# Peptides against a protein of PDB entry 3T7K, part 109

Target 1, 248 residues: chain A of PDB entry 3T7K
Amino acid sequence: KAEKILARFNELPNYDLKAVCTGCFHDGFNEVDIEILNQLGIKIFDNIKETDKLNCIFAPKILRTEKFLKSLSFEPLKFALKPEFIIDLLKQIHSKKDKLSQININLFDYEINGINESIISKTKLPTKVFERANIRCINLVNDIPGGVDTIGSVLKAHGIEKINVLRSKKCTFEDIIPNDVSKQENGGIFKYVLIVTKASQVKKFTKLINDRDKNETILIVEWNWCVESIFHLNVDFTSKKNVLYQKK

## One batch from the design tools (peptide; made by RFdiffusion4, then SolubleMPNN)

Design b2_p18_7_s3 (from b2_p18_7, 7 letters changed)
Fold by OpenDDE base, seed 1:
Structure b2_p18_7_s3 (fold): chain B 248 residues (1-248), chain A 18 residues (1-18)
Amino acid sequence: as target 1 above (248 residues)
Amino acid sequence: SLEDELLEKIKNDKEPEL
């Protein structure tokens, strides 16, 4: 059926998109539209898998969804597009009125606001955002909204290798893992990195660490610090935003 | 319409924000 619909066009674009959708198209596409999209080089996946070599995300705007946050870890993310791209494309294809010999939909007209070329260019870097920030091992409190598995999966996609889950009420100093990064001369390595949800956790962990390891560097942040770092594909250690405790 | 059906597909945010 798709072939018959597309046969009216003299030339078909190949968009070469391997995409996931977030905040849109939850019910998917009908079989004909999926086949149409596939013939245009647009393949939509339900879930993110590294093997699929995803290069695109569809979303109405910047979202804090797992898929959106992980899309910024694609190698590279080529396109972050509004769902209107697919809508306008399918409308043009199904339109009987237009004597259109060609599909005239430009990907660049559908960019998600706030995902600029500077962000896209950083997805071409050989390293991940937290890897560049010398954050390899973190401590994550078990009461994190969204759950430790989802949050942990996002953090791992962005270069955190080890996530230690802290049972906030029961943990001791021995439960806190160091950020095992080779001492590089460039001044930005924290021995202890923690993501917490409450001021009481800050007080607890700062006490535990400072009582047992007084001379070490500590970074305690909110989840929002990670989100902002992901959205910028850069860790700004000069910013105090979402930093709950810092000891250099 | 096809347009309305496609527009409904955009508006349903079912994924949790983190």
Scores: peptide ipSAE 0.427, ipTM 0.834, DockQ to the pose 0.898
Fold by OpenDDE base, seed 5:
Structure b2_p18_7_s3 (fold): chain B 248 residues (1-248), chain A 18 residues (1-18)
Amino acid sequence: as target 1 above (248 residues)
Amino acid sequence: SLEDELLEKIKNDKEPEL
């Protein structure tokens, strides 16, 4: 059916998109539209897998969804597009009125507001944002909103290798893992990195660490610190925003 | 219309924000 619909066009664009959708198209596409999109070089996946080499996200705006946050870890993210791209494309293809010999829809007209070339360019870097920040091993409290699995999966997509889940009420000093990174010459490495939800956790973990390891560097942040770092594809260690405790 | 159906697919925010 799709071939017959597309046969009226002399030339078809190849958009070369491997995409996921977030905040849009929850019910997916019908079989004909999926086939049409596939013939135009647009492949939409339900889930993010590294093996699929995804390069595109569809979303109405910048979102804090798992998919959107992970899309900023694509290698590279080529396009962040509004869902109207797909809609306008399918409308043009299904239109009976226009003797259109060509599909004329420009991807650049559908960019998500706030995802600029500066963000896109950083996705071409050979390293992930937390890798560049020398954050390899983190401690995550078990009461994190969104759940440790989802939050942990986002953090791993952005270069955190090891996530230690802390039972905030029961944990001891021995349960806290160090951020085991080789001292590179020019970067302040925090020995202990923790993501927490409550001021009581800050008090607990700072006491546990300082009582047992008095001279070590500590970074305690809220989840928003990670989100801001992801959205900027850069960790700003000069900012106190979303930092709950820092010891250099 | 196909347009209305496609437009309705945009408005559903079902994924949780983190």
Scores: peptide ipSAE 0.425, ipTM 0.834, DockQ to the pose 0.886
Fold by OpenDDE base, seed 2:
Structure b2_p18_7_s3 (fold): chain B 248 residues (1-248), chain A 18 residues (1-18)
Amino acid sequence: as target 1 above (248 residues)
Amino acid sequence: SLEDELLEKIKNDKEPEL
């Protein structure tokens, strides 16, 4: 059915998109439109899997969704596009009035505001954002909004290898894991990195660490510190924004 | 219209923000 619809075009673009959608197209597409999109080299997946080699995100704007945050970890993220790209494309294809020999939809006209070439270029780096920041092992409090599994999955997508979940009321010093990063001499490596939700946790963990390991470096941040780092694909250690405690 | 259907799909999407 899609072939008959597309037969009016002399040449079809191959967009080479492997995409997920967030904040748009929750109910997916009809079978004909999926077939049309597939013939144009646009494959839409329901979920992010590393094996699918995803290179595109559809979203109306920058969102703090799991899918959007993970899309910035794609290798590379080629395109971050507004859903209007699909809408305009399908409209042009289904239009009986347009004596168009070609599909005239440019991907660059549909870029998500705030996802520029500087962000896209950083997704081509061989390292992840937290890897570049020398953050490999973190401690995450169990009362984190969004849940430890979802938050942990986003952090892992961005280069955190080990996530230790702390039961904030019951944890001891022995439950806190060090950030095991070997031998980079020139970067401020924090021995203890913690993501917390409240000031009482800062007081607890700073006390536990300082009582047992007084001379060690500590970074305690809010989840928003991670989000800002992901959206910039850079960790700014000079910023105090969303940093609750820092000891160098 | 196809447009209206697609626009409705966009408006109803409430994926949780973290």
Scores: peptide ipSAE 0.427, ipTM 0.836, DockQ to the pose 0.947
Fold by OpenDDE base, seed 3:
Structure b2_p18_7_s3 (fold): chain B 248 residues (1-248), chain A 18 residues (1-18)
Amino acid sequence: as target 1 above (248 residues)
Amino acid sequence: SLEDELLEKIKNDKEPEL
């Protein structure tokens, strides 16, 4: 069926997209439309797997979904596109009125607002954002919204190797892991990095660390600090935004 | 319309924001 629909076009574009969708196309596509998209070099996947070599995301805007946050870790993210790209493409293909010999849809007309070339270029870097920031091991409180597994999965996609989950009410100093970056020569490393949700946790962890390891560097942040770092593909250590405690 | 059906597919995703 798809072949018969596409047979009216003299030339078909190859968009070379391996994509996931977020905030759009929840019900997916019908079999014919999937086949049409496949013939145009557009493959849509339900889930993110490293083996699929994903290079695209469809979303109406910048979202804080797991898929969107992880898409910024693609190697590279080639395109971040609005769902209207697929809609306009399928409309043009299904149109019986257009004597169009060619499909005239430009990917660049459908870019997600705020995902610019500067962001895309950073996805071509050989390192992940937290790796570049010398953050390999973090402590994450167990009461984090979204859950430790989801949040942890996003952080791992962005170069955090080890996530230690802290039971905020019961944890001791011995439960807090250091950010072991001993393999990197670059200065500005925080020995303890923690993601917390409450001011009471800041008070607890700062006390525990300072009482036992008085001279060590500490970074305590909100989840929003991680999100902002991901959206910029850069950690700004000069910013106090979403930083709850910092000791250099 | 086919357009309306396609636009309905863009409707609110149930994916949680983190």
Scores: peptide ipSAE 0.424, ipTM 0.829, DockQ to the pose 0.851

Design b2_p18_7_s4 (from b2_p18_7, 7 letters changed)
Fold by OpenDDE base, seed 4:
Structure b2_p18_7_s4 (fold): chain B 248 residues (1-248), chain A 18 residues (1-18)
Amino acid sequence: as target 1 above (248 residues)
Amino acid sequence: SLEEELKKKIENDKSPEL
């Protein structure tokens, strides 16, 4: 059926998109529209898998969804597009009115506001954002909103190798893992990195660490610190925003 | 219309934010 619909065009673009959707298209597409999109070089996947070599996200705006946050870890993210791209494309293709010789839809007209070339360019870097920040091993509290699996999966996509889940009420100092990173000369490496949800956890973990490792470096942050770092594809250690405790 | 259906999909999609 798709071939018959597309046969009216003399030339078809190849957009070369391997995409996921978030905040749009929750009911997916019908079989004909999926086939049409596939013939235009647009493949939409339900979930993020590294093997699929995803290069695109569809979203109406910047979102704090798992898919959106992970899309900033694509290698590279080529396009972050509004869903109107698909709508206008399918609308033009299903239109019976004009013998359109060509599909006239430009990807650049559908860029998500705030995902600029500067952000896209950072996705071409050989390293992930937390890897560049010398954060490889983190401690994550078990009561994190969104759940440790989802949050952990986002953090891993962005270069955190090891996530230690802390049972906030029962944890001891021995349960806290160090951020095992070789001292690079030019960057303050924190021996202990923790993501917490409550001020009581800050007090607990700072006490546990300082009582056992008095002179060690500690970074305790909110999840929002990670989100801001992901959205900028840069960790700003000069910012105190979303930093709950820091000891250099 | 297809456009209206697709627009409704955008408006109603509440993916959980983290």
Scores: peptide ipSAE 0.355, ipTM 0.850, DockQ to the pose 0.914
Fold by OpenDDE base, seed 1:
Structure b2_p18_7_s4 (fold): chain B 248 residues (1-248), chain A 18 residues (1-18)
Amino acid sequence: as target 1 above (248 residues)
Amino acid sequence: SLEEELKKKIENDKSPEL
C-alpha cells in the first residue's frame, strides 16, 4: 500500500533517521505510515539501544524524559526534531490535491527550540559530558525521584562509569566511593561526587567525609545539576546553581 | 483528520520527566 502511495512522487528523499520519540506518538503509527517512513529512510524505534546507532529524537520541546536526556548522548545526535515534521510529511504524502512531484519537507524547519548546532556539535566529541568533567564514579542516594536505575542509566549514557547507591539513613563513610580519576593538572577533580535529594543528606555526607578525609575535595549536587549539564553538554564548575556543597 | 489524530498523539503523550 505504501509503495502505491509513494509512486506518485518522482523522487523520494532519504532522511537517514534512526529515531526515538518522547512526548509524542505514544500510540505509534499505523502499518502504512511506518512503511512510508521506512521508504523515506525514517526508522522509529521504541527504545534506545546502542546497537541501533540512533541519530534522531522527536519531541515537541526539550523534555526531562529518559529518552530525551539519553538522546543527547547519541554519537552523534544529528537531528532533534518536532513531531510536526512527521505530521507535515505524512500529510503531504497522503494529500491527493498536491500535484507535487517531490516531497518538500526540510528537516531544518522542524528543529526543537533550544537544541542548536552548538549542542549538536558537542555530540560529535569523542568523550561524554561527565567524562570531560572528570566524573567517573558517583554516589547516588537511593531516594532519588525517578529511581536509581533510570537516573543511573542516564548518567552512564553520559560517561559516568560507576554509580554507587547510598542508603542515606544507614550509610557510613565506608559506603562512599571516591571518584577514581587520574590527577590531571588542568581540571577541577572532585574526590567525592554525590547526588542528593535533601539538605539532611548534605549535612550527613559532608560530616562523614570531613571527619574521615578532611583534606579531600567534595561535590554535592542535586539531580538538576546533572540535567543542566546534559542539556548544555558541558559541566560549568563556576556555576553554583543546583550545587548544595562544594569543597575545592 | 490525519493531522488531528497525530496532534492528539502529541498532546496526550506524557512521558515521565526526571
Scores: peptide ipSAE 0.355, ipTM 0.849, DockQ to the pose 0.917
Fold by OpenDDE base, seed 5:
Structure b2_p18_7_s4 (fold): chain B 248 residues (1-248), chain A 18 residues (1-18)
Amino acid sequence: as target 1 above (248 residues)
Amino acid sequence: SLEEELKKKIENDKSPEL
């Protein structure tokens, strides 16, 4: 029992972690180790739910997984940690050799490379990255790698309210939704925002929009534009990287 | 060892990248 294993320590840390794992621990933990982690204030969840108030991710490095991308939407993300934290913690706890009075493992020694305090600080903002960018309604092509549900779920976690799925072969102008954002004084609002996979889709959608709504603003990007925006927790409208078409 | 078991869990597990 975990209690008997932990009874040798005079003081136990409370790490206050509510975590998901990605790129590690797919086989989960045994019952004893789960109980140990729970007594140390470490709760690991299989899936991301808003109600769980997740604040941590375990991953070996920065990954483009659904869980990793969504973890950057946590409120806040307190820690992004390497799985070695759990390994070293459990090793120290299961060690019979040392009369360790205390667990001496610092969370800061296990930070994921590239997740710095600048990224962590942006997760404390009251708004999501696409909300700050005045992007609330987007059009997503149905042939997106990873699938519209997964991609859509990541985008929603980052402040996209409405995702319209476009059947790229059959869609008309009437199928394209506007980005319905109240004109705030200090930013270029794009009326039409589209995520596409092919140059043929850019040609199609630009023609459909320009033929019917000639004077409107259009932003057509690839998925990598969204990923870069998520990893930076900022949308850079000055960058042409991953932008396929822009009309101001 | 617990270490070897946990290390094997880190190396083998590829979540799909988007």
Scores: peptide ipSAE 0.354, ipTM 0.847, DockQ to the pose 0.920
Fold by OpenDDE base, seed 2:
Structure b2_p18_7_s4 (fold): chain B 248 residues (1-248), chain A 18 residues (1-18)
Amino acid sequence: as target 1 above (248 residues)
Amino acid sequence: SLEEELKKKIENDKSPEL
């Protein structure tokens, strides 16, 4: 059916998109529209898998969803597009009135506000944002909103290798893992990195670490510190925003 | 319309924010 619909066009673009959707198209597309999109080189996946080599996200705006946050880890993220791209494309294709020989839809006209070429360019870097920040091993409190698995999966997508889940009420110093970054002499490495939800956890972990490892560097942050770092694809260690405790 | 159907799909899709 799609071939017959597309046969009116002399030339079809190949957009070469492997995409996920977030905040849009939850019910998916009908079979004909999926076939049309496939003929245009647009493949939409339900879930993020590394093997699929995803390069695009559809979303109405910047969102704090798992899919959106992970899309910024794509290698590269080629396009972050508004769902109106698909809408306008399908409208043009289904239109019987327009004697259009060509599909005239430019991907750049549908960019998500705030995802600019500076962000896209950083997704072409050979390293992940937390890898560049020398954060490989973190401690995550078990009472984090969104759950440790989801939060952990986002953090791993962005270069955190090891996530240690801390049972905030029961944990001891021995339960806290160091950030094992062996190689950089540059004085920006924190030995202990923790993501916490409460001021009581800051007090607890600061005490546990200082009582046992008094001279070590500590970074205790909120989840929002990670989100801001992901959205900028950069960790700003000069910012105190969302930093609950820092010891250099 | 196809547009209205697609718009409804956008408006109703609330993925959990982290």
Scores: peptide ipSAE 0.355, ipTM 0.847, DockQ to the pose 0.938

Design b2_p18_8_s1 (from b2_p18_8, 7 letters changed)
Fold by OpenDDE base, seed 1:
Structure b2_p18_8_s1 (fold): chain B 248 residues (1-248), chain A 18 residues (1-18)
Amino acid sequence: as target 1 above (248 residues)
Amino acid sequence: MKALETEEEVYEEYELPK
């Protein structure tokens, strides 16, 4: 059926998109539309798998979804597109107006606001955002909204190697892991990195660390610090935004 | 019409009280 629909076009574009959707197309696509999209080099996946070599995200805007956050870890993310791209594409294809010999839809007209070339270019870097920031091992409180698995998965996609889950009420100093990174000459390495949800946790962990491992560097942040870092594909250690405690 | 259904953000913005 798709072939018959597409036969009216003299030339078909190959968009070469391997995409996931977030915040759009919850009901998916009908079989004909999926086949049409496939013929145009657009493959939509339900889930993110590294083996699929995903290069595109469809979303109406920047979203704080697992899929969106992980899409910024694609190697590279080629396109972040509004769902209107697919909608308009399918509308053109299904249009019975004989005058359309070609599909005239430009991907660049459908870019998600805020995902610019600067962000896209950073996805071509050989390293992930937290790797570049010398954050490899973190401590994560177990009561984080969204759950440690989802948060952990996002963080790992962005270069965190080890996530230590802290039982906030029961943890001791011995439960806190150091961020074991080789001392780089340019002094921005925190020995202890923690993501917390409560001010009481800040007080607790700062006390535990300072009492037992004096003079060490500590970074305690909220989840929003990670999100902002992901959205910018850059860690700004000069910013105090979403930083709850910092000891250099 | 494929409704542009906005998926709820998995992560609500929260700030720790200052």
Scores: peptide ipSAE 0.098, ipTM 0.668, DockQ to the pose 0.044; fails the geometry check
Fold by OpenDDE base, seed 3:
Structure b2_p18_8_s1 (fold): chain B 248 residues (1-248), chain A 18 residues (1-18)
Amino acid sequence: as target 1 above (248 residues)
Amino acid sequence: MKALETEEEVYEEYELPK
C-alpha cells in the first residue's frame, strides 16, 4: 500500500532518523504510515535501547520525561523535532491535490524551541555531561519522586556509573559511597555527591559525613540540579541554583 | 519542583528549601 502511495514521487528523501516520541503520538501510527516513514528513512521506536543507535527525539517542547532527558545522551542527537514534522510530511504524501513530484519538508523548520545547535553540538562530545563534571558515583535517596530506577537510569545515560540508593531513615555513614574518581589537576572533585528530597536529609547527611570524614568535599543537590545540567549538557559549579549544600 | 515524568505517569511535584 505504501509503495503505491509513494510511486507518484520521482525521488524520495532519506531522512536517516532513528527516533523516539515523547508527549506526542501516544496512539502510534497505522501500518501504512509506518511503512511510508520507513521508506523515507524514518524509524520510530517505542523504547530507548543503546543498540538501536537513536539519533532523534519527537516532542512538542522541552519535557521532563525519561525519554526526553535520555535523548540528550544520544551519540549524537542529530535532531530534536516537533511532531508537526511527521504530521506535515504524511499530510503532503497523502495529498491527492498536490502535483508535487518531490517531498518538500525541511527538518530544520521543525526544531524544538530551546534545543539549539549549541546543545546538539555537545551531544557530539566523546564524554557525557556528568563524566565531564567528574561525577561517577552518587548517592540517591530512596523516596525520590519518579523512583530510583527511572532517575538512576537517566543519570546513568548521562555518565554516572554507580547509583547508591540510601534508605533515608535507616542509613548510616557506612551506607554513603564516595565519588571515586581519579584526581584531575584542573577540576574540583566532590568526594560525596548526594541527591535528596528533604531538608532533614541535608541535615542528616551533612552531619554523618562531617562527623566521620570532616575535611572532605560534599555536594548535596535536588533533582532539578541534574535536570538543568542535562538540559544545558553542562554542569555549572558556579551556580547555587538547586544546590542545597556545598563544601569545597 | 517538578518530578521526573513518564509517558504514562505524572508524578507529584515536591519542593525543597533553597
Scores: peptide ipSAE 0.047, ipTM 0.626, DockQ to the pose 0.193
Fold by OpenDDE base, seed 4:
Structure b2_p18_8_s1 (fold): chain B 248 residues (1-248), chain A 18 residues (1-18)
Amino acid sequence: as target 1 above (248 residues)
Amino acid sequence: MKALETEEEVYEEYELPK
């Protein structure tokens, strides 16, 4: 069926998209449309797997979904596109207007607002955002909204190697892991990095660390600090936004 | 703080208690 629909075109584009969708196409696509998209070099996957070498995200806007956040870790993310790309493409293909010898849909016309070439270019870097920031080992409180698995998965996608989950009510100093990074000459290295949800946790962890490991560097942040870092594909250590406590 | 949004753009907003 798809072949018959596409046979009216003299040449088919190959978009070379391996994509996931977020905040759109919840009902998926019918079999014919999936096949049409496949013939155009557009493969849509339900979930992110590293083996699929995903290079595209479809979303109506920048979203704080797991898929969207992880898409910024693609190697590279080639395109971040609005769902209208698919919609308009399929509309054009299904259109019975005899005069269309070619599919005339340009990917660049459907870019997600706020995902610019500067962001896309950073996904071509050999390192991940937190890796570049010398954040490899973090402490994550167990009561984080969204769950430690989801949050942890996003953080790992962005170069955090080790996530230590802290039981906020029962944790001791010995439960807190150091950010084991080699001293690099250039850049602030924090020995202890923590993601917390409550001011009481800030007080607790700062006390535990300062009482047992005096004069060490500490960074305590909100989840939003991570999100902003991901959205910019850069950690700005000069910003105090979403930083709850820092000791240099 | 804002949680992750779901695929349905649902998220839990919370504030750090002072």
Scores: peptide ipSAE 0.048, ipTM 0.626, DockQ to the pose 0.224
Fold by OpenDDE base, seed 2:
Structure b2_p18_8_s1 (fold): chain B 248 residues (1-248), chain A 18 residues (1-18)
Amino acid sequence: as target 1 above (248 residues)
Amino acid sequence: MKALETEEEVYEEYELPK
């Protein structure tokens, strides 16, 4: 059926998109439209798997979803597109009125606001954002909204290798892991990195660390610090935004 | 029909009291 619909076009584009959707297309696509999209080199996946070599995200805007956050870890993210790209594409294809010899839809006209070439270019870097920031091992409180698995999965996608889950009420200093990175001369290394949800946790962990390891560097942040770092694909250590405690 | 998963925004903006 899709072939018959597409046969009216002299040339078909190959968009070469392997995409996930977030905040759009909740009902999915019908079988004909999926076949059409596949013939145009657009493959939509339900979930993110590294093996699928995803290169595109469809979303109406920048979203704080697991899929959106992880899409910024794609290697590379080629396109971050509004769902209107698919909508307009399918409308043109199904249109009987226009003797369109060609599908004339430019991907660049459908870019998600705030995902610019600077962001896209950073996804081509050989390193992940937290890797570049010398953050390999973090401590995560067990009571974080969204759950440690989801948060941990996003953080791992962005270059954090080890996530230590802290039982906030019962943890001791011995439960806190150091960020095991080689001392680089350029000073941006924190020995202890923690993501917390409460001011009481800041007080607790600061005390535990300072009592046992008095001279070490500490970074305690909220989840929003990670999100902002992901959205910018850069860690700004000069910013105090979303930083709860910092000791250099 | 491949039902694409409906993902809600999982992460609300919150600020911790300082």
Scores: peptide ipSAE 0.103, ipTM 0.661, DockQ to the pose 0.054

